# Ledger of designs, part 17: peptides against a protein of PDB entry 2AZE

Target 1, 148 residues: chain A of PDB entry 2AZE
Amino acid sequence: AQECQNLEVERQRRLERIKQKQSQLQELILQQIAFKNLVQRNRHAEQQASRPPPPNSVIHLPFIIVNTSKKTVIDCSISNDKFEYLFNFDNTFEIHDDIEVLKRMGMACGLESGSCSAEDLKMARSLVPKALEPYVTEMAQGTVGGVF
Target 2, 101 residues: chain B of PDB entry 2AZE
Amino acid sequence: GRLEGLTQDLRQLQESEQQLDHLMNICTTQLRLLSEDTDSQRLAYVTCQDLRSIADPAEQMVMVIKAPPETQLQAVDSSENFQISLKSKQGPIDVFLCPEE

## One batch from the design tools (peptide; made by RFdiffusion4, then SolubleMPNN)

Design b1_p30_4_s3
Fold by OpenDDE base, seed 1:
Structure b1_p30_4_s3 (fold): chain B 148 residues (1-148), chain C 101 residues (1-101), chain A 30 residues (1-30)
Amino acid sequence: as target 1 above (148 residues)
Amino acid sequence: as target 2 above (101 residues)
Amino acid sequence: MPLTKLYPTSYFKSTSNTNKTYNFQLKPVV
C-alpha cells in the first residue's frame, strides 16, 4: 500500500519532468530552425548583393532589444569602462531576446504559434536532422502532449 | 496487481524520457555545430528592418544591447520605477540605437 | 540605416533597488 503510493508519486514526478523536457526540446528546435533559417536568408541575400552588408547596419547574435515609446524620457549612465549601464525611464519599456526577434521575423516558420503553413512546415523540416522531423510535425499539429 | 502495473509504467516512462533526452542531445549538438561554424556566425545577424517586427523605430525607440556572457541585467518595470541595470564581468557592453530610416 | 553607438557620458555605480525585478543572464548562442 505504502509502496504503491510511493510509486504513484514517482510516476507523477516523472510525468512532470517529461513535460518540462518536452517544452525545452520544443524551444531548442525553434532556436535551431530560426537560426539556420536566418543564416540561409542572409547567405542568399549577400550572394545576390555580391557583398556583405555595411558593418554598422547589422546586429549579430546574441543580443537583446529594449524598446519604449519615442515619448519616453531616458536617462542613461555609462561607466568609463562600459562595464555598467544604468537606464532610467519615465515610462514602461519592453525587453526582447534575440530568439523572440527571430520568431517574430518568421524565422521559426510560424511553428511557435501554430501558424505553420504547408510550405512553412516543409522549410522547418528541412532545417532539422531527420530524427527531429517527426517532432517538428507534432509541434505544427499541436500534438506534442503525448508520451512515448 | 497494482504494484506490477506501476512498476511497468515507471519503466515505460523511463524509456520515454530516454528517447526525449536523445532528441535533445541531437538538437543541442546541431546548435553547437552552428555556434562553432564561423561562416554561420558571420551570417547570424539581423538588420534594423528586421527589428521592425518588434517595434517600428518611427514610433518606438529601439535599443540593442550587445553584452558578453554572464552579463547581469536587472529590470524594474513598475508604476514607480522604470529601470534597467547592466553589469558585465567579462568585458564592455555595447549599446546601439536603431535609426528611424 | 547605420546604427548609433552609445558612449560613456558619466561614470557611476548602480544603486540597489528593493522593487520587484526581472533578472536576465546574457549568454551566447549555445
Scores: peptide ipSAE 0.214, ipTM 0.864, DockQ to the pose 0.164
Fold by OpenDDE base, seed 2:
Structure b1_p30_4_s3 (fold): chain B 148 residues (1-148), chain C 101 residues (1-101), chain A 30 residues (1-30)
Amino acid sequence: as target 1 above (148 residues)
Amino acid sequence: as target 2 above (101 residues)
Amino acid sequence: MPLTKLYPTSYFKSTSNTNKTYNFQLKPVV
């Protein structure tokens, strides 16, 4: 019947929306874990050193990174007010956001790739509210969305 | 019947989506709380040593860009053109280089 | 160890530029 057909279309629409939200939620969880873990690491480091790092030795979030070969020639032009920048390279480059940096630092406990140890998983769970712990576990197991 | 089954499926999907929305709200709240905590923001930094996890400054030039919210970024990476353009709306952009050591 | 601020090779006048927006915020966009 036409009614069933309409409901099937709606079902598919909802399934796709749920899948998108699952991806968004996973990213939000990773951001939370990475951020809290970073703060915790730095707090401990500063306590051990009994001082904060020199101001010009650190970069505060948010930021992005651009990397290229040291042999790459880069021309950089900026507006007078520094509102506009133009970089021209003679070879390829890479761009990374701060979250990707944190992930590669291990701040997300390897959860982003499902390669976290038991200790990493314990840490990850400790950095989220209780309501999110089951989802963190599912992420570690790679079983998110298996029931849909 | 088929209609009843589909109706039930839609109800279950609705519940699943509501749960996801709830969890997302929890995450958003946590991130907002962190953004409002001065000490957390003070400690939210990386070092050049950390940046080596992305690229080693011995082999790669590592550039760090600090820009205001809503900054536009355009990147072209092809054999014919390698370019990055930035345009902020709310303030100046700062660029830093990570030293080799 | 210290970071070095990048200086431009040249300056130009500000112009209109429309492209994708990169959100430099820690707050999530849901």
Scores: peptide ipSAE 0.032, ipTM 0.851, DockQ to the pose 0.059
Fold by OpenDDE base, seed 4:
Structure b1_p30_4_s3 (fold): chain B 148 residues (1-148), chain C 101 residues (1-101), chain A 30 residues (1-30)
Amino acid sequence: as target 1 above (148 residues)
Amino acid sequence: as target 2 above (101 residues)
Amino acid sequence: MPLTKLYPTSYFKSTSNTNKTYNFQLKPVV
């Protein structure tokens, strides 16, 4: 009984760790898909335009986004060496990392929200190594939670 | 019995975890390779139009912050204080403003 | 380069900037 109890505790611990790793893996997959899809999109666009975009018209990764209402008063200060920034707002703001931006752009093919069409899934699969394709499929189906 | 069943479960979970670790290694390797590919990095950009997926510059002020690795971000969002603090350790931080439409 | 370069601090606590600061100038990205 005690041995079984100990093993049950260990089982639960491992299940929890696996769940955490599943989440981490899913995020890594989404990052990879989003990044590759972005690169692919831009490559295609530049090919069609036969030129790169104007230098100041694009923002290269990595970056973060901060947005707030235009009605928000912002007090910004910068250190002389630009190593430190301080932003004070009189109202709420939002922060988004570049990955979130890519996801909202659809670069992750809707895989992040389970809103993945057949075409989206095809794209997503094409952007990962073969070993990851089954997991991408599971993500799209919402069946990742199972033990494999 | 139960003991045998649990033992088998643990073995299966071990295999599952090892598989996850393997897949994660594949992912991290791929991301590293992408980071090392100069062409990919050149093409890894978004436009102001893309940023409208986050917030419309017509209604929202949109700042883009480019900071070096290990930059620390602290944010406070409360009824009495709304603040963002950035501290870089490796170089200067650049901040850009997206124009309106 | 890794996609994420910024790291949030624990609890996102506010910090005091004791360094000499100047008015920040935003640069347009058009």
Scores: peptide ipSAE 0.024, ipTM 0.843, DockQ to the pose 0.102; fails the geometry check
Fold by OpenDDE base, seed 3:
Structure b1_p30_4_s3 (fold): chain B 148 residues (1-148), chain C 101 residues (1-101), chain A 30 residues (1-30)
Amino acid sequence: as target 1 above (148 residues)
Amino acid sequence: as target 2 above (101 residues)
Amino acid sequence: MPLTKLYPTSYFKSTSNTNKTYNFQLKPVV
């Protein structure tokens, strides 16, 4: 019947939307964990050193990273007001956002790849509100959205 | 019947989506709180040593770009062109080089 | 250890290929 067909279409639309939201939520959770973990790490480090790091030795979020081989030739043009930059490379380059840096640092506790140790999972859970803990556990197990 | 089954499925999916929305709201709220916390922002930094997780400055040149929100970044990476252009509307852009040591 | 800030008209090196154009708007993550 046409009525059932319409509902089946709607069902599929909702399933797809839920899948998208699950992905978005996972990313948000990873960002939260990574950020809080970073802050805690730095707080501890500063306490141990009994001083903050030198101003020119650190990079505050947000930022973007561009890397290329040291053999690559780069021509950089900068406007006087520094509103415009132009980089010309003679070979390929990579661009990374700050979240990717944090993930590769292990700040997301390996949760992004579902490769958490018991200690990593414990840390991850401790960095989110209680309501999010079950979802963190599911992410670590790779079972997110299994009921759909 | 089939119609009743589909109707029930849609109700369940609606509830599931609402639960996801709730969790997302919790998460975004936490992120906003962190953005508003001065101490957290002060401590939200990485070192050059951290950046080696992306690329080792001994082998790679590593640049850090700090720009105002809504800055346009255009990147072309092809056999014909290798280019990055930055255009800010809200203020100056800063670019830093990560040292090898 | 300290970061080196770039100034106008600097010349540097980098290498490798693929045909793709990226357009990004820089936004704060948090």
Scores: peptide ipSAE 0.235, ipTM 0.874, DockQ to the pose 0.261; fails the geometry check

Design b1_p30_6_s1
Fold by OpenDDE base, seed 3:
Structure b1_p30_6_s1 (fold): chain B 148 residues (1-148), chain C 101 residues (1-101), chain A 30 residues (1-30)
Amino acid sequence: as target 1 above (148 residues)
Amino acid sequence: as target 2 above (101 residues)
Amino acid sequence: MIKVLKGTHTFTLKNKYLFSNLGGSFKLEK
């Protein structure tokens, strides 16, 4: 009886660990798709323009953004060496990391929400190694983790 | 019996976890390869227009932060104000506004 | 999609692999 109880505890621990790894894998897949899609988009755009964009007109990864109302009053203090910044806002603000920005740009093909068109899914599959394609399909269908 | 059933379940879960680990290794390998590809890194950018699609500067100001690894960002909601504190240990932080068109 | 945070929260920019890995989108709320 005690042995069975121990194994049941272990079973639950493993299930939780697998769940965590599934989430991590999904995020890694989305990162890969979003990054490759972004690069592909930009390569095509530069080819069409026959030149790269001006250096100061683009923001390279990695980055984060902060947005707030234009009416928000912001006070900023910066250390001399620029190692420290302090911003004071008189109203609420939002923080977004780079992958979140890419997702909202559609670079992850809507896979993050399981809202992929047939074309989006085709694109997503084309941007990952063959071994990952079944998992991409499961993500699009919302069936990831159904076995557990 | 119950013991045999649990043992079998644990074996199946082990195999499932190993499969996940394998897929994760494939993903991380691909990401590392991309990080080492100079052309990919050159093309890994967004534009101000992209950022406007997330938060239109007509209504929202957009601040871009580029910071070294291990930079700490502290967000504080106090009774008096909202704060963001950035502290880097590895180098300077670059902050700029995304202009309107 | 936006995580609402109350009080004080500290994040570390990991910059692991290709991205900042901050954890998505956040908003402060009292």
Scores: peptide ipSAE 0.471, ipTM 0.925, DockQ to the pose 0.847
Fold by OpenDDE base, seed 5:
Structure b1_p30_6_s1 (fold): chain B 148 residues (1-148), chain C 101 residues (1-101), chain A 30 residues (1-30)
Amino acid sequence: as target 1 above (148 residues)
Amino acid sequence: as target 2 above (101 residues)
Amino acid sequence: MIKVLKGTHTFTLKNKYLFSNLGGSFKLEK
């Protein structure tokens, strides 16, 4: 009885760990797809323009963004060495990390929400190693973790 | 019996986890390779137009923060205002605004 | 999806691999 109880606890622990790893893997896959897709887009755009964009017109990874109403009053304090910033907002603001921005741009092909067209899925599959293609398919179908 | 069933389940879960670990290793390897590819890094950018899809610059201002690894961002809400505190340990933080169109 | 935060929340910019890895989108709202 005690042995079975111990194994049941272990089973539950492992199930939770697997669930966490599945989430991590999915995020890593999305990052890979989004990054490669972004690079591909920009490469194509630069080829068509026959030149890179102006340096001050682009934002390289990694980054985060903060957005708020133009009417929001923002007070900013910066240390001399720029190691420390303090912003005060008199209204609500949003923070977005770079991968979230890319997802909203469609760079992850809608895979993050399971909103993939056939073309989106084809693109997504083409941007990962062959060993990951089945998992991408599972993500698109929303069936990841079905065996657990 | 119950013991045998649990034992078998644990073995199956172990196999599943090993498969996940393998896939994660493949993925992280790819990401590392991309991080080391100069051309990819050069092309790994978004534009202000891209950011407008997230927040319309007609109504919203967009601030971009580029900070070194391990930088801490603290968000605080109070009855009076909201705060963002950035503290870097490894270098200067760069903050700029996306220009309005 | 935007996560609404209340109180004090501290994040670490991991910059692991290629991205900042902050954790998505967040919002402070009155």
Scores: peptide ipSAE 0.471, ipTM 0.925, DockQ to the pose 0.903
Fold by OpenDDE base, seed 4:
Structure b1_p30_6_s1 (fold): chain B 148 residues (1-148), chain C 101 residues (1-101), chain A 30 residues (1-30)
Amino acid sequence: as target 1 above (148 residues)
Amino acid sequence: as target 2 above (101 residues)
Amino acid sequence: MIKVLKGTHTFTLKNKYLFSNLGGSFKLEK
């Protein structure tokens, strides 16, 4: 009885750990897909334009963005060495990291929400090593939650 | 029996976790390779047009922040003030506005 | 999609591998 209880506790512990690792893996996969897809898009675009975009027109990874209404009053304090910034807003603002931006751009092929078409899924699969393809498929189907 | 069943479950879970670890190793390896690829890094960018899909510059101000690793970002809502504090440990922070056009 | 923040929240830009890894989108609303 006691031994079974101990094993059940351990079972639950392992299940939780696996769930965490699944989440981490999914995010890593999305990052890989989004990154490669972004690079592919830009490569193609530059080829069509026969030149890179103007340097000041692009934002390289990594980055974050903050957006707010143009009517929002923002006070900014910057340290002399630019190591510290302080922004004060008089209204709501949003913060987005780079991967979130890419997801919203569709660079993750809708895989992040399990809302990818057959074509999106095909693209996603093509952007990962073969060993990861089955997991990408599971993500698209929303079936990763199970223990394999 | 129950004990045997639990033991078998634990073995299966161990195998599952090992598989996950393996897949994560593959994935992180790929990401490292990408981070080391000069051409990929050159092409790893978004445009202001891309950002317009997130926040329309006609209505929203879009600020871009580029900060070194381990930079701390603190968001504060004190009802009287809304703040973003950035503190870098290893280099200057670059902040600029995305132009409307 | 957007996490609503209230109070004080601290994040660290890990910049692991390729991305900032901030944790997605956040919002402070009045």
Scores: peptide ipSAE 0.457, ipTM 0.924, DockQ to the pose 0.890
Fold by OpenDDE base, seed 1:
Structure b1_p30_6_s1 (fold): chain B 148 residues (1-148), chain C 101 residues (1-101), chain A 30 residues (1-30)
Amino acid sequence: as target 1 above (148 residues)
Amino acid sequence: as target 2 above (101 residues)
Amino acid sequence: MIKVLKGTHTFTLKNKYLFSNLGGSFKLEK
């Protein structure tokens, strides 16, 4: 009886670990798709323009952004060596990391929300190794984990 | 019996996890390859126009933060104000605003 | 999807692999 109980606990632990890894894998896949799609977009754009964009007009990964109303008053304190920043806002603000920005740009083909058109899904599949294609399909259908 | 059943379940879960680990390894390998590709890194950027699509500059200001790895960001909600604290251990932090059109 | 934060929250910019990996989108509201 005690042994069975111990194994049941272990079973539950493993199930949770698998669930966590599934989440991690999905995020990694989205990162891969978004990154490759971004690079492809920019490469094509630069080819059409026959030159790269001005250096100060682009923001390279990695980055994060903070947005708030233009009416928000922001006080900023910066250390001399710029190792430390302190911002004070008198109103609400949002923080977004780079991958979230890319997702909202559509670089992940809507896969992150299951809003993937047939064309988007085709693109997403083309940006991952063959071994990951079935998983991408499951993500698009919202049926990830069915095999476990 | 129950013991045998649980034992079999654990074995099946182990196999499933191994499959998952394999897929993760494939994915991380691809990401590492991308990180090592100079051309990909050069092209790994967004524009101010891209950021405007996230937050309309007519209504919102957009601040960009580029910080070294392991930089700590602390967000604080107090009754008086909201705060963001950035502390880097590996180098300077760069903060700039996206211009409004 | 934006996660609403209240109180004090600390994040680490891991810069793991290719991205900052902050954890997505967050919002502070009163």
Scores: peptide ipSAE 0.459, ipTM 0.924, DockQ to the pose 0.897

Design b1_p30_8_s1
Fold by OpenDDE base, seed 4:
Structure b1_p30_8_s1 (fold): chain B 148 residues (1-148), chain C 101 residues (1-101), chain A 30 residues (1-30)
Amino acid sequence: as target 1 above (148 residues)
Amino acid sequence: as target 2 above (101 residues)
Amino acid sequence: TTTIYKGIIKADLFAKLEGLPLPLILKKKP
């Protein structure tokens, strides 16, 4: 019946919306874990060194990274007020945001790829509120596709 | 029947979405708290060593860009040229290179 | 043959680049 058809359309709409929200939540969780893990790492490192690192040796969030071969020739033009930049490269380059850098550093405990060791998973769980722990577990298992 | 099944599915999906919304709220709150924590912000950094692990400066040039929010970024990929343009409206952009050593 | 990527930096806790596929890895075409 038409009524059932309408409900099926609505069902599909809701499923898609849920899928989108799942993706958003996963990213938020990864951000939280990565950030907290980074802070924790640095705190521990500074405690061991008994002092903070030199100011010019660290890059604070937020940032983005551009990398290219050391052989790449880069021409740069900068406005006087530094509001505008133009970089010309004679070869390919890469752009990475800070969260990706953290992920590659292992700050997300491999959760982003569902390749967590037992210790990684334990760390990940410890960095989120209790309510988020089950979802972290699902992410690690790759079972997030399920409906609650 | 079919109608009853669909109705039940929709109710279950509604509950699932509500759970997701709740979890997202929790997560957003945590992120907000982190953004407001001075100590966390002080410790929220990477080192050149970290960046070397991602792109070794011995082989890769690593450029760091710190730009204000709403900065526009344009990247061009063509056979003729490769370029990045940045345009900020809220303040100066800071660009620097990570030292090789 | 020319691809233009446009993004806007919306920095929060992290630097979010809306509109830009990340990571952006440019590969030289043969």
Scores: peptide ipSAE 0.454, ipTM 0.916, DockQ to the pose 0.842
Fold by OpenDDE base, seed 5:
Structure b1_p30_8_s1 (fold): chain B 148 residues (1-148), chain C 101 residues (1-101), chain A 30 residues (1-30)
Amino acid sequence: as target 1 above (148 residues)
Amino acid sequence: as target 2 above (101 residues)
Amino acid sequence: TTTIYKGIIKADLFAKLEGLPLPLILKKKP
């Protein structure tokens, strides 16, 4: 029936939209956890040192990273106003965003890969509002993807 | 029948999406609060040592790029040329290297 | 073979490279 077909199309559309939103929510949760965890780490470190780090010794968010072999020859051209940069590499390179850096630092508590220890999961839960805790648990278990 | 079943499914999906939207709103609210908190912004930093988790400076050089929003990035992957181009319209771009120590 | 990746840097709390598959890891081609 045409009516059923229309509803089936709509059903599929909604399922896809939900799937996309689930992915977005997971990333938002990871961002929240990673950011708060980073801030906590640094706050604690500064308290222990009784001083902030030297201004030029740290990189504030946001940023991106480019890495390549230390043997790679890089030629750089910069416009006078520094609005344009051109880098030429004689070998391959990698580009990473800041959230990726934080994830690899463990700031997301391994939640991004479902590799949370009990302590990691406890930390992750403590860094989100109560309403998000069940979802964090599901992420840790790798059971996200179902319909609520 | 099939029609009734589909109708019920759509209602359930609507409820699920609403719950999902609610959770997303909670998350975005938290992130906005963090963006507005001066102390959090002050503490939102990494060190060059942290960047070793991405690439150890003993073997890799690590370049940091801080660019204003809407900066265009173009990367070229070729057997003959590897290139990164940055073009900003809203301000200067800062690029620096992280030392090994 | 040449591949050109184009992206735009978005930023709130974090940087986001829209249009780029990240992490972008280039491979040496034989």
Scores: peptide ipSAE 0.467, ipTM 0.914, DockQ to the pose 0.841
Fold by OpenDDE base, seed 1:
Order: C-alpha cells, then structure tokens, then sequence
Structure b1_p30_8_s1 (fold): chain B 148 residues (1-148), chain C 101 residues (1-101), chain A 30 residues (1-30)
C-alpha cells in the first residue's frame, strides 16, 4: 500500500540520517579526546620546564598546514591588507587541518583508525564523559554503526 | 500487519536518534567548555617539533595558516599550475613558517 | 585536466575545511 511505501522511504531516510550523525559524533569524540590530550600533554610539559615555551615556537589552534618539498618553488602574492593570499607551487603539496595533525601526533589515541592499545583506550575513555565511554569502546573495536 | 510493523520500526529509530542526539549534545557541551576555558586555550598548541613528526623540515617545508572563520580556500590542481587561494572577509590571514625552517 | 577544490575554513575549536577532502594531496602531473 501507499502508506507502507511512504513509511519504508521514511525508514531509509532515518537510517541514513542516523548513519550521518554517527559519523559526526565520532568526529566530535575524536576532537574532544585530541584536544584534551593535547592540553594535558602541554600542561605537563610546561610544568616540567617550569615555564611556557617561547611564543614563537608554538602554534595555537586553530590552524591549517600546507607542506611541500623544500625544493618546491612557491610564488606568493598577498593583498595589502592580508585578506587575500595566492600561492603558486611548481610541485606537489599537501593540505592538512589541525585535527588531522593531532591525529597523526597520536592525540586521538589511535581511535580514529581503531588501532588502540589497551593503554590508548584507557586514556581515550578517561578523556570523555561517562556517557560517551561505551561509544569510545565501540570505536576502538570497530563496531560502530549499529542502531541503538 | 505490515503498516503496524513499519510504524513500530520508525518509533524505534526515533528513539535511537534521540539517544544519538543526546550523546552529541554531551560531546558538543564538552567542546564548548573547552573553547571557553582560558587555560585550555592557552595550552592548545603544537610545537615545531610536533610538526616535524608529521613532516620533517629537513625535507619538507611546513607552512602554517591562521585564518579567521569563513575564509575561503581554493586549491587548483592542473598540469600547468598548482595553486592555493585564500580569501578572508573577516580579517587578515597569517602565514608563517617554523623558525627552524 | 584541471581540478578545483573549494572549501571554507570553519574556525572553531579546530580549523575545519568544509568541502575539501582531507588530507588534500595535490600531486604534480608528469
């Protein structure tokens, strides 16, 4: 019946929306873990050094990274007000956002790839509210994707 | 019947989505708290050493871009020209390298 | 051929590049 057909379409719509939200939640969890882990690391480091690092030696979030070979020729044009930049590269370059940098630094404890050691998983769980711990566990096990 | 079954399925999915929304709200709340915490923001940084771990400055040049929200980024991949274009509407863009480079 | 990637920097706690597949690696064509 038409009614059943409509509901079946709606069912698929909701399932897809849930999948999208699951992906979003996973990213949010990774952001939270990575950020808290970074802050924790830096706090400890500064305590050990008994002072903060030189201002010109650190890069505060948020940021974007562009990397290329040192041999790459880069031509740059900048507007007078620095509102516009144009970079020309004669070779391969890469663009990374800050969360990607943190992930590669291990700040997300390998959770992004489901490659967590027992210690990594423990750390990850400790950096999220209790309600999120089961989801962190599922991410580590690669079992995310079910319906609640 | 089939209609009743589908109706029940949708109710279950609604409950599932509500649970998911709840978890997302918890997470976003935590992120908001972090963004509002001055000490956390002060400590939210990476070092040049960190960047070396992902791109060795001995071989790679690492450019850092600090841009305001809603800055447009365009990357062009062509056989003749490789470009990155940045356009901000809210303020100046800062681009710099690590001192070691 | 030319591929144009367009994105918007969503600066919040992190700098998210909406509209871009990341990491974006543009390799020089031989």
Amino acid sequence: as target 1 above (148 residues)
Amino acid sequence: as target 2 above (101 residues)
Amino acid sequence: TTTIYKGIIKADLFAKLEGLPLPLILKKKP
Scores: peptide ipSAE 0.451, ipTM 0.912, DockQ to the pose 0.840
Fold by OpenDDE base, seed 2:
Structure b1_p30_8_s1 (fold): chain B 148 residues (1-148), chain C 101 residues (1-101), chain A 30 residues (1-30)
Amino acid sequence: as target 1 above (148 residues)
Amino acid sequence: as target 2 above (101 residues)
Amino acid sequence: TTTIYKGIIKADLFAKLEGLPLPLILKKKP
């Protein structure tokens, strides 16, 4: 009986660890898809334009975004060496990382929310190695982790 | 019996975890390859138009921060003060707005 | 009350902010 109790505890521990790894894998897959999709988009766009965009017109990864109302008053203090910044806002703000930006751009094909059209799913599958395709399909269906 | 059942469950979970580890290795390898590909890095960018689709500059000011690794970010949420502090130890921090703003 | 979020930027292929819940969306209390 005690041994069974111990194994049940271990079972639960392993289930939780698996759940964590599933989450990590899903995020990694989304990163891969989003990145490759972004690169593909930009490559095509540059080919169509027959030139790269002006350097100051694009933001290369990695980056983070801070956004607030245009009406928000922001005071900024910057050290001489630009190692330190201090921003004071008189209203609320938001912080987003670059992968979130890409997701909202649709670069992850809606896979992050399981909202994939047939074309989205096709694109997503095409951007990962074959071994990951079944997992992409599960993500699109929202069935990841259901077997555990 | 109960013991045999639990033992079997643990074996199955171990196999499942090993499969996940394998898939994660494949995925991380792909990401490393992307990080090492010069052409991909050159093309890994967003435009101000992209940012407008996320936070419309007509209503929202969008600040872009490019900071070195290990940069400390502190955000303060207070009714009296909303604040962001950035402290880098490895190099300068670049903060800018889209030219349209 | 005052809430302080502290994070560390881990720049890799993507910018990762360890310690910060993202997206961080501050809302004034009604």
Scores: peptide ipSAE 0.471, ipTM 0.914, DockQ to the pose 0.837

